# Peptides against a protein of PDB entry 3ESW: the designs that were tried, part 9

Target 1, 322 residues: chain A of PDB entry 3ESW
Amino acid sequence: NNIDFDSIAKMLLIKYKDFILSKFKKAAPVENIRFQNLVHTNQFAQGVLGQSQHLCTVYDNPSWHSIVLETLDLDLIYKNVDKEFAKDGHAEGENIYTDYLVKELLRYFKQDFFKWCNKPDCNHCGQNTSENMTPLGSQGPNGEESKFNCGTVEIYKCNRCGNITRFPRYNDPIKLLETRKGRCGEWCNLFTLILKSFGLDVRYVWNREDHVWCEYFSNFLNRWVHVDSCEQSFDQPYIYSINWNKKMSYCIAFGKDGVVDVSKRYILQNELPRDQIKEEDLKFLCQFITKRLRYSLNDDEIYQLACRDEQEQIELIRGKTQ

## One batch from the design tools (peptide; aimed at target 1 Y16 C307 E310)

Design b1_p10_4_s2 (made by RFdiffusion4, then SolubleMPNN; from b1_p10_4, 6 letters changed)
Fold by OpenDDE base, seed 2:
Structure b1_p10_4_s2 (fold): chain B 322 residues (1-322), chain A 10 residues (1-10)
Amino acid sequence: as target 1 above (322 residues)
Amino acid sequence: LKEFILEIEK
């Protein structure tokens, strides 16, 4: 009996697909109870859930994408991308063009578009006066600032003229297109929106130790790629642990299709205690939120994303195959 | 895949 290996392989693939799809069915009542108990009893879990409710969906706004594309110098961006792509990109395939685009967006954003704001310039004295600014503390937003999802306003006094300058911490990325300044939060917020506006698969990565960055899914590299707008960094996940010698405990990625613990990608040394939640509970939480985010997707979309998830998990376990 | 293999071996 000639074993029809092709038939067996096809049957196994079908069964495997069905198995994967079965994992993304509606949560059982027991899973819902576990989830509710976890988010009500664990502050870290509640924080992850709260972030997911915002970060997983807020950037999927077509109106915002249009505003971004109208605001950026697209002619300059594409000119630079085309220039770099023309050097060697054609030999590597068309998918590499998007990697060049992300690299140019990093350059453009840091060098031409956005500004780091440790302290604001004095509103009265003008440009390059931040050195004269003394922090007085923080307060709530005024009536105008509150229109732009502002949670806090940092208050500074100018040592030269004595005037007060307000630095509102806007969470509205459209307002950030106007202000064009901020710290890691504002940088990552707006840059995440920028990447999404080009139709890219992007995740917002939250680090518990007060930093944030992006991941972009490269079709060329067929993986999630580290992207930090503050650092103009592409595919350098080691910069925090190695270059900065930063101590970290958790890195959580938030995207439209899932929430993933990506700590293993970034925490290469100086790992802090992971004591905020049990590892099994964190895994459950991320999977549960991910399932919810995928409830409206069809079987083929679910299967493709699940295959991507498995490949990422393999990558995170094996480390970078150099 | 590992979980799938374990399930089909049952």
Scores: peptide ipSAE 0.022, ipTM 0.618, DockQ to the pose 0.087
OpenDDE base, seeds 1, 3, 4, 5: peptide ipSAE 0.010, 0.020, 0.017, 0.020; ipTM 0.391, 0.429, 0.581, 0.585

Design b1_p10_4_s3 (made by RFdiffusion4, then SolubleMPNN; from b1_p10_4, 6 letters changed)
Fold by OpenDDE base, seed 3:
Structure b1_p10_4_s3 (fold): chain B 322 residues (1-322), chain A 10 residues (1-10)
Amino acid sequence: as target 1 above (322 residues)
Amino acid sequence: LIEFILEILK
């Protein structure tokens, strides 16, 4: 009896697809109870859920994408991308063009478009007066600032003229297209929207130790790629642990299709205690939120995303980005 | 994959 290995292989692939799809069906009552108990009893879990409700969907706004594309110098951006792409002679295939686009957007954003604001300039004395500014603390937004999703306003006094300057910490990324200044929060917020406006698969990465950045899914590299707008950094996940010698405990990625613990990509040394939640509960939480985000997708979309997730998990276990 | 293999072997 010649065992038809090809027929067996096809049957196994069908059964495997069905098995994967079965995991993304509606959550069982026991899973819903576990989820509710976890988010009500664990503050870290509640924080991850709260962030997912905002960060996973807020950037998928077509009206915002149009405003972004109308605001950027697209002619300059594409001219620079075409120039860099032409140097490499197309030898690596068409998918690499998007990597050049993301690298140019990093350059353009840091050098031509957005400004780091450690301290604001004095509203009365004008440009290059930030050195004369003394922090007085923070307060709530006024009526005008509140229109642009402002949580806090930093208050500064000018040592030269004595006037007060307000630095509102806006969370509205459309307002940031006007103000064109901020710190890591404003940089990452607006840059995430910019990348999304080009139709890219992007995640917002939150680090518990007061930093934030992006990940972009490169079709050329066939993986998630580290992207930090503040550092003009592409594919340098080691920058925090090695170059900065930063101590970290958690890095969580938030995207439209899932929530993923990406700590293993970025925490290479100087790991802080992971004592905010049990590892099994964090894994369950991320999987449960991811399952909910995919409820409206078809079987083919679910299967393709599940294959991508499995590849990422293998990458994170092997620790070899090489 | 391991979970799937373990399920088929049952």
Scores: peptide ipSAE 0.038, ipTM 0.738, DockQ to the pose 0.080
OpenDDE base, seeds 1, 2, 4, 5: peptide ipSAE 0.035, 0.037, 0.032, 0.033; ipTM 0.727, 0.736, 0.660, 0.720

Design b1_p10_4_s4 (made by RFdiffusion4, then SolubleMPNN; from b1_p10_4, 6 letters changed)
Fold by OpenDDE base, seed 1:
Structure b1_p10_4_s4 (fold): chain B 322 residues (1-322), chain A 10 residues (1-10)
Amino acid sequence: as target 1 above (322 residues)
Amino acid sequence: LIEFILEIEK
């Protein structure tokens, strides 16, 4: 009996697709119970869930995308991208253009658009007066500041004129287009929106040890790429562990299509204890949230994303990002 | 893939 190996291979591929799709079907009652128990009993799990409810969806706002594109100097950006693409891009394929775009957006954002604000300038004394500012503490937003999703306002007193300057920590990225200043939180928040406004696949990466950055899915590299707007960094996941010698425990990526523990990409040395949740429970949590985010997708979209997820997991295990 | 193989072997 000539075993039709081609027929068997086709059947196996169909069964494999069905198996993958079955993982994204409605959660079993037991999984729902496990999820509910986990988020009610584990504070870290509750935090991840809370962040996912905001970060996974907030940047998918077409009105915000339009405002961003209207605010940026697109002529300058595309001029610079075209200039860099013209050097090498035609030989390497059209998909590399998007990598050049992200690199230019990093440059433009850091050099031309946004400012780091350790301390604000004095509202009375004007520019370059931050050296005269003494922190008095933090308070809640006033009625005007509260309109722009402000959780905290840092208060500073000018040592020169004695006036008080408020530095509201806005979480509304549209307000950040106006203020054009902040720390890592404001930088990452607005830059995530900027990348999304160009139609890119972007994730917000939260590090437990007080830093945040982005990941962009490069079609050219066919993987998630580290992007840090504060550092003007593209594909340098090692900068925290190696260059900064930063100690870290968790890095969680939040995107429209999933939540992923990306700690293995960034924690290369000086790993802090991962004692906030059991590893199996964190894996379950991220998978469960990811499953929920994909409920409205069709079978082909689910399958393509699942294949991408599998490749990422293989990458994270092998440590071959470079 | 490993999970799939393990499921076929059952």
Scores: peptide ipSAE 0.034, ipTM 0.713, DockQ to the pose 0.079
OpenDDE base, seeds 2, 3, 4, 5: peptide ipSAE 0.033, 0.034, 0.030, 0.032; ipTM 0.710, 0.716, 0.618, 0.710

Design b1_p10_5 (made by RFdiffusion4)
Pose (drawn by RFdiffusion4):
Structure b1_p10_5 (pose): chain A 322 residues (1-322), chain P 10 residues (1-10); non-standard residues A184 YCM
Amino acid sequence: as target 1 above (322 residues)
Amino acid sequence: VTEFFLNLRE
């Protein structure tokens, strides 16, 4: 009995596909309650649910993608990307071009395109002039800035001239293309959209301890890559936990294809207690949403995606890539 | 087990 593995191996891969295609089916009402309910047992759940709604579908918008592309200096971007591909781009330029593009976009965005804003400059006094602004709090948007999905307008008084500069906080990323300033918040909103506008596979990563950033899928490294625009950073998920020494509890990724707990990629010391939701319930929560996010996908899509997800679990469960 | 199936696909 030379036991045939190649037979048994080829078989199973077949059986596995059925297991997968079955998993991403229905929404049998049994687990539906578990969902509709969990979202009332727990707010960390309602939190994730709410954000999944604001953040997964939103950046897939051709109208926007095109405006961003019109607006960005593509000639400049692609020139530099091409210049860096020139100083050889790995023996296998095997979709490595895509990585060089993301890196250059980071540079352009930071060095060139968008600017940070703690307190705003005075609107009437010069440009370099923020530390003579004392804040008078926050309030609702006026009629004009109400158009751009704004909740809070921080207002400031200029002690040198008396006028009041205001700093609306917008969520319409197209508005940010104009204002070209802000904090992680909008820096990240616009940068996610920018990444999506090159048709890249992109995600919005949310840290409960007040920071947001991106994840981009590098076909060259065939895995997700951490991208943080504020820090012009490429593949440095440790940056928060180690370099900054920031204490963190949870990290959640959002995208058109799913919602995934990516904590393990980032919270690699200074771990805070994860005391917000039964870990079993969180797994369920993401799975149910990811499943819901895919009813309209076909079998080949449902499967190929589920494998990428699995490849990711092993990466996180373990301590490394591959 | 999952790793096994991922390797077969390669």

Design b1_p10_5_s1 (made by RFdiffusion4, then SolubleMPNN; from b1_p10_5, 5 letters changed)
Fold by OpenDDE base, seed 1:
Structure b1_p10_5_s1 (fold): chain B 322 residues (1-322), chain A 10 residues (1-10)
Amino acid sequence: as target 1 above (322 residues)
Amino acid sequence: LIEFILNLLK
């Protein structure tokens, strides 16, 4: 009996696809109970869920994308991208162009567009007066600031003129297109929107130890790539653990198609205790949220994303960016 | 894949 190995292989591939798709079907009652119990009993789980409800969807706004593209100097950006792309003689294919675009956006954003703000300039004394500013603390937003999703306002007094300057911590990325200043939160928030506005697959990465950055899915590299707008950094996930010698416990990536624990990509040394949640429960939580985010996708989209997820998990286990 | 194989063997 000649075993038709080709027929068996095809059957196994079909069964494998069906198996993968079955994981993304509506959650069983027991899984829903587990999820509800987890988010009600574990504060870290509740925090991850809360962040996912905002970060996974907020940047998928076509109106915001249009405003971003109208605000950026696209002529300058594409001129620079074309210049860098032309140096490679197209030998690496068209997909590499997007990597050049992201690198230029990092340059443009840091050098030409946005400003780091430790302390604001005095509203009365003008530019380059931040050295004269003394922090008085933080307060709630006023009526105008509240229109732009402002949770806190830092208050500063000018040592020269005695006037008060407000530094509202806006969470509205469209307002950040106007203000063009902030810290890591404002930088990452607006830069995530900028990348999304170019139609890119982007995730917002939250680190528990008070930093945030992006990941971009490179079609050229066929993987998620570290992107930090504050550092003008592309594909340097080691900068926090190695260069900064930063101690970290959790890095969670939030995207439209999923929530992923990416700690293994960034925590290379000096790992802090992961005591906020059981590892199995965190894995379950991220998978459960990811499943919910994919409920509207078709079987082919689900399968492609699941294959991408599997490759990422293999990468994270091996510790080698291939 | 391993989970899939293990499930096929059940």
Scores: peptide ipSAE 0.036, ipTM 0.730, DockQ to the pose 0.079
OpenDDE base, seeds 2, 3, 4, 5: peptide ipSAE 0.031, 0.033, 0.030, 0.032; ipTM 0.702, 0.717, 0.649, 0.705

Design b1_p10_5_s2 (made by RFdiffusion4, then SolubleMPNN; from b1_p10_5, 6 letters changed)
Fold by OpenDDE base, seed 1:
Structure b1_p10_5_s2 (fold): chain B 322 residues (1-322), chain A 10 residues (1-10)
Amino acid sequence: as target 1 above (322 residues)
Amino acid sequence: FIEFILKLEK
């Protein structure tokens, strides 16, 4: 009996596809009860859910993408990408061009477009006056600032002229295209939108220990790539744990197609206690939210994303991030 | 098993 191994392989692939798709069917009543109980009883779970409701969908705005592309110097960006791409003489195909684009966007954003703001310049004294600024504290937004999703305004007094300067912490990324200044939150917020505006697969990564960055899915590397706009960093997930010697507990990635615990990619040493939630409950939460985000996708899209998820999980387990 | 399946699809 010639065992038709090709027929068996095809049958196994079909059964595997069906098994994978079965995991993404509508949640059972017991899973809904578990989810509701978890988000009502665990503050960390509630925080992850709240972030997912914003970060997973807010950047999928075609009107914002158009405004971004109209605001950036696309001629300069593509000229620089073409120049760097031509140097490497790559027979490696069109997929590597997108990695060069992301690297140039990191350069352009940090060097030409956006500014780090520890303290604002004095509105009265003009540019390069931040040294004269003393913090007075924070307050709520005024009527104008409230139009741009501002929760907090930092207040500064100028030691030279005595005038007050307001530094609104805007969460509207379109307002950030105008202001072109901020800290890690504003940098990551606008840069996530910029990458999305080029049609890229992007996740927003939240670290519990007060930092945020991006991940980009490289078709060339066939994996999620660390991207930090503040650091002009591409594919350097080790910078926090190793270079900064930062202690961390949780890194959670938020994208349109899922929520993923990416802590294993970034927490290489000096791990803080993971005491905010049970590991099984965090895994369940991320899977449950991911399942909800994929409800509108077809079976082939769900299957492709599930294969990508499994590849990422294998990478995270094996420590093959380098 | 997953690695095996991912190899069969390529």
Scores: peptide ipSAE 0.021, ipTM 0.597, DockQ to the pose 0.733
OpenDDE base, seeds 2, 3, 4, 5: peptide ipSAE 0.018, 0.021, 0.019, 0.006; ipTM 0.572, 0.569, 0.546, 0.421; seed 3 fails the geometry check

Design b1_p10_5_s3 (made by RFdiffusion4, then SolubleMPNN; from b1_p10_5, 6 letters changed)
Fold by OpenDDE base, seed 1:
Formats: structure tokens, sequence, C-alpha cells
Structure b1_p10_5_s3 (fold): chain B 322 residues (1-322), chain A 10 residues (1-10)
């Protein structure tokens, strides 16, 4: 009996595709019950769900993308990208151009566009007066600040003139194009939108231990790449655990196509207790949210994303972000 | 893939 191995291989590939697609079909009643019970009983799960409802979709706004592209110095950006790309003699193909673009956007954003704000300058004394500012605490937004998704306003008194300066913590990234200042939250928020405005696959990474950054899917590297706008960092996932010696418990990535626990990419040492949720329940939660985000996608899109997810999981297990 | 193979073996 000549076993037609080619026919068997084709049949196995079809069955495998069908199996993968079956995981993304409408959730069974038992899975819905498990999900509801989890988000109602576990505060960390509720927090992840709440963040996913915002971060997975907010940056997919074509009007915002247009405003970003109109605000940035695109001529400068592309001039610098072209200059760096030309040094490599095109030997690595067109896909590497996007990596150069992201690296230039990191440079441009940190050096030319956005400012770190520990303390604001005094509104009355002018520029370079932040040293004279004393924090008085935080309060709710006023009527004007409330228009720009502001939850908190930091209040400062000038030691020189005695006047009060407000530092609203805006969550509207379009308002951040105007203010052009903030801390890690404002930096990551606007930079995520900037990367999205260039049509890139981007995730927002939340760390429980008070930091946030991005991931970009590089077609050249064929993987998710660490991107931190505050640090002007590209592909340096070790920076927090090794360089900062930061202790961390959870890193969760939020994108339009999924929610992923990326803790293994960033927590290389000094792991804090992961006691907020059972590991099986966190895995279930991320998969369940990811499934919901993909409900409108066709079978080919679902299959391609599932293959990408499997490669990422293999990478995270192997520790081979070399 | 491993989960798929394990399901085919059941």
Amino acid sequence: as target 1 above (322 residues)
Amino acid sequence: LIEFILKLLK
C-alpha cells in the first residue's frame, strides 16, 4: 500500500487550520460563565478587562491618525530614515525600512517633539522655572481640563511668585500633541498613537509596577519588538530587569488583535510574586478577550494571527529574544 | 500543534 504522504500532509494541514479556527468560534456557555465569574470575583482580571476595552481600540481612529501626520515634521523624519536606510545599501530588503522609521520616530519624539515633565514651569515666571515649583497635591479637573479626558490635575505653587500652576494629566492623545509634555503615561499614550498613524502593528504594554511602553511588530525581524519612547529604546526588553534592576510581576500587552501576557519577555530577574490571579485564569482571560477582539475577522486573518501568536508563545518560552 | 496532535491521538 503506497501511503500517499502528500495527501496525508494536506489533510493534516486542513484539519490543523480547522482546529485553530475552532478556538476562535463563539465562546461556549461554560466559557462565558467562567469569564463572568472571573471578572466579577478577581480585581486584577477586572482591571485587565477595563484596560482592554480602552487600549485595544482607542488608537484605531483615522481622524486622529490624520491629525498626527499633519502635526509631525514628516519631511525631517523621512529625510533621516532615508539617510540611515541608504547606509545599509538596501541589502536587507524593504522590510527593514520600517525598523529605521520606528528608530527615527523614537529619536524625533524624544529629541525634537516631546518633553519630560517632572514639574511644570511656572505659568507666570516662564520657561526653566520648574525648580521653583512645590507640589501641593492633586485635584479633579476643571471644566476646560475635563474636555480632554483628564482624571487628575497636579497642583504646584511657585516659590518665587507664589502663583499656582496646574499640571493636568491628560489622557486625550490629541491634547498631548498640543501640550507636548508629560511622564511615562503621556509619552507612551501619544507615541502609541504616532506609531499607529504610520499604519504599524502596535501594542501598549502595561506593567503593574508603574511603567508603560510599546511593542511594534517588525516584519523584518518577524516578531514583536520592544519600543520605549521615554528611553529612545528599540529592541531592548532587558532594560527594566537588568539595567534598572526593576522588580516586576506582570507585563500585559494590549493591541487591536489581542491581549497577551508578555511578562516573560521583560521579567528576566527579580520577579515579584504573581499573586493577583491564578496563571491558568490569566491565560484564559487573555485568550477570551483576544477571541472577542477577533470576532469580525475572516478565517484567513484569524489563522495568520493565530500562527503569529504561536510563534510569540514559542519565543517567550525559549527566552530567545537574542 | 502539540495540543492538536494530542487531540488526534485521543
Scores: peptide ipSAE 0.029, ipTM 0.679, DockQ to the pose 0.080
OpenDDE base, seeds 2, 3, 4, 5: peptide ipSAE 0.015, 0.015, 0.012, 0.008; ipTM 0.587, 0.525, 0.514, 0.491

Design b1_p10_5_s4 (made by RFdiffusion4, then SolubleMPNN; from b1_p10_5, 6 letters changed)
Fold by OpenDDE base, seed 1:
Structure b1_p10_5_s4 (fold): chain B 322 residues (1-322), chain A 10 residues (1-10)
Amino acid sequence: as target 1 above (322 residues)
Amino acid sequence: EIEFILQLLK
């Protein structure tokens, strides 16, 4: 009996696809109960859910993308990208162009566009007066500041003129296009929107130990790539654990197509206790949210994303970001 | 996933 191995292989591929797709079907009643119990009983799970409800969808705004593209110096950006791309003689193919674009956006954002603000300049004394500023504390937003999703305003007194300067911590990324200053939160927020405005697959990475950055899906590298706008860093996931010697417990990536625990990519040493949630419950939570985010996708889209997820999980297990 | 494939091959 000549076993038709080609027929068997095709049948196995079909069954495998069906199996993968079955994971993304409507959640069973038991899974819904588990999810509800988890988010009601575990504060960390509730936090991850709350973050996902904002970060997974907020950047998918076409009006914001248009405003970003109208605000950036696109001529300068593309001139620099073209210049760097031309050095490779096109040997690496067209997909590498997007990596050059992201690298230029990192440069442009840090060097030409946005500013780090440890302390604001005095509104009365003008530029380069931040050294004269003393923090008085934080307060709620006023009526104007509240229009731009501001939860906290830092208050500073000028030691020179005695006047008060307000530093509102805006969460509206369109307002950040105007103010063009902030700390890691403002940097990552606006930079995530910028990358999204170029049609890129981007995730917002939240670290429990008070840092945030991006990941970009490189078609050239065929993987998620670390991107930190504050550091002008591309594909350097080790900078926190190794270069900074930072201690970390959780890194969670939030994107339109899923929520993923990416801790293994960034926590290479000095791991803090992961005691906020059971590992099985965190895995379940991320999968459950991811499933919900994909409910409107077709079977082909679901399958392609699932294949990408599997490759990422293999990468995270093998530690081969090399 | 591997366990599922292995089960299909039994």
Scores: peptide ipSAE 0.010, ipTM 0.519, DockQ to the pose 0.094
OpenDDE base, seeds 2, 3, 4, 5: peptide ipSAE 0.009, 0.008, 0.008, 0.007; ipTM 0.531, 0.481, 0.496, 0.525; seeds 2, 5 fail the geometry check

Design b1_p10_6 (made by RFdiffusion4)
Pose (drawn by RFdiffusion4):
Structure b1_p10_6 (pose): chain A 322 residues (1-322), chain P 10 residues (1-10); non-standard residues A184 YCM
Amino acid sequence: as target 1 above (322 residues)
Amino acid sequence: VLEFILNLEE
């Protein structure tokens, strides 16, 4: 009995596919209550649910993608990307070009395109002039800035001239293309959209302890890659936990293809208690949403995606890539 | 199990 593995191996892969295609089916009403209900037991759940709605479908918008592309200096971007591919892009330029592009976009965005804003400059006094602004709080948007999905307008008084500069906080990333300034918040909103506009596979990563950033899928490294625009950073998920020494509890990724707990990638010391939701319930929550996010996908798509997800679980469950 | 299946795919 030379036991045939190749037979049994080829078999199974077949059986596995059925298991997978079954998993991403229906929404049998049994687990539906578990969902509609959990979203009332727990607000961390409603939190994730709400964000999934604002953040997964939103950046897939051709109208926007095009405007961003019109607006960005593609000649400059692609020239530099090409210049860096010139100084040899790995023996296997095997979709490595895509990585060099993301890196360059980070540079352009930071060094060139968008600017940070703690307190705003005075609108009437010069440009370099923010530390003589004392804030008078926040309030609702006026008529004009109401158009751009704004909730809060921080207002400031200039002690040198008396005029009031205002700093609306917008969510319409197309508006940010114009204003070209802000904090992680909008830096990240626009940068996610920018990444999506090159047709990259992109995600919005949310840290409960007030920071947001991106994840991009590198076909070259065939895994998700951490991208943080504010820090012009490429593959440095440790940056928060170690370099900054920031204490963190949860990290959640959002995208067109799904919602995934990516904590393990980032919270690699200074771990805070995860005391917000039964860990079993969180797994369920993401799975249900990811499943819901895929009813209209076909079998080949449902499967290829589920494998990428699995590859990621092993990466996180373990301590490494591969 | 999943590790095993992924190794088979490779």

Design b1_p10_6_s1 (made by RFdiffusion4, then SolubleMPNN; from b1_p10_6, 6 letters changed)
Fold by OpenDDE base, seed 3:
Structure b1_p10_6_s1 (fold): chain B 322 residues (1-322), chain A 10 residues (1-10)
Amino acid sequence: as target 1 above (322 residues)
Amino acid sequence: LIELILELLK
């Protein structure tokens, strides 16, 4: 009995592709009911849904990409990328160029372009006066600040001149190209848009314990790579758990093609209780939102993304960011 | 099974 192993293998591959595609068909009525009940009864689930409605689509704006590229010193950036790429002799192929680009964008953003703002300078006394600033609290935006998607304004009093200085927490990334200062929220917001403006696959990572960063999909490494603009960090997912000894419970990645629980990549020790939602319900929620984000894609696009998702899940189970 | 399928798709 000559078992035609080649015909069996081809048949299994076809059946597997059809099985994967079947998971991305329109949600059944029972799945819609489960989703609605979950977001109405669980506050954490409602928060993840609300974030996905903004973060998964806001950065896919061609007009914003043009404004970013016109604002950056592209000649300096590409000169530095070309210089570092030439040193390694092109031996690793063309796909590594994007890794050099992301590393230079991290350098350029932190060193040349954007500033950390713990306290603002006094508007009256001028530069290097932040040491004289006392926080008075936070308030809502005024009429001018509200034009730039501002939810909160931090208020400071100068100990030298007694004047009030406002530090608006802008969520408009185009306004951040002008102000060029902020904390982790402003840094991650604008840097996510910058990476997207170069045509890269990027996710925004939200941590429940008051930090945010990016991931970019490296075609060279064939995986999602940790990127933190505040730290000028590339492929160092361990910095929070190991270097900072940070305690964490949830890390959720938001991208145009999906929402993924990436906690296993970043929470290596000092895990806090995951008590905000059942694990099965969080897994269902992320899969349901991801399925909705892919409803307009063709079968080949859905299949390629599903293969990438399975590779990421294998990576997260093996604990091998090698 | 998934690993075997991913190897067959390379």
Scores: peptide ipSAE 0.016, ipTM 0.607, DockQ to the pose 0.726
OpenDDE base, seeds 1, 2, 4, 5: peptide ipSAE 0.014, 0.009, 0.015, 0.010; ipTM 0.608, 0.530, 0.567, 0.531

Design b1_p10_6_s2 (made by RFdiffusion4, then SolubleMPNN; from b1_p10_6, 6 letters changed)
Fold by OpenDDE base, seed 4:
Structure b1_p10_6_s2 (fold): chain B 322 residues (1-322), chain A 10 residues (1-10)
Amino acid sequence: as target 1 above (322 residues)
Amino acid sequence: DIEKILELLK
């Protein structure tokens, strides 16, 4: 009996694909009920859902991509990328070029483009006057600030001139192209859009312990790569747990194709209690949202993404094999 | 307190 191993392998592959695809079909009524109950009863789940509704889709705006590309010094960026790429002896067209691009974008963004703002400069006294600024608290946006998705405005008084300076915390990344300043939220928001504007696969990573960063899918490395614009950091997921000795409980990645608990990538030590949601419920939630985000994709796209997800889950379980 | 973390990185 010549077992046609090729035929069996093909059949198994088909059945496996069908099995994978079956997991991404429309949620059963029971899953919908579970989801609804979870988001209505668990505040953390509601927060993850709310973030997913914004972060998973907001950056997929072609008009914004055009504005970004028109605003950046592309000549400088590509000149630097090409220089470093050539220096390392790579040929044009290699997938590694995108890693060089992301590294240059990190450099450009931190060194040339965007500014960290602990305190604003005094609007009256001018540049380099932040040392004279005393926080008075926060308030809601005014009518102008409200146009740019501003939730909070930090208020500062100048100790020198006594004038009030407003630091609106804009969530509109296009406004951030103008203001060119902020903290981790503004940095990550605009940098996520910048990376997306180059056609890259990017996720926004939210950490419960008040930090945010990106992940970029490197086609060269064939994995999600840690990217922190604030730190000019590429592929250094350990910086928070090890270098900063930061205590963390949750890191959740939000992308157009899914929501993923990436805590295992970043929480290497000093883990805080994960008491906001049951692990099974968080896994269910992320999977449910991910399925929902993929409902319009074809079977081939769903299968490819599922394979990527499986590889990532294996990576996250094994820990960093350096 | 991202400010404190950034001060430590300096």
Scores: peptide ipSAE 0.009, ipTM 0.524, DockQ to the pose 0.014
OpenDDE base, seeds 1, 2, 3, 5: peptide ipSAE 0.006, 0.007, 0.006, 0.000; ipTM 0.393, 0.511, 0.445, 0.284; seed 3 fails the geometry check

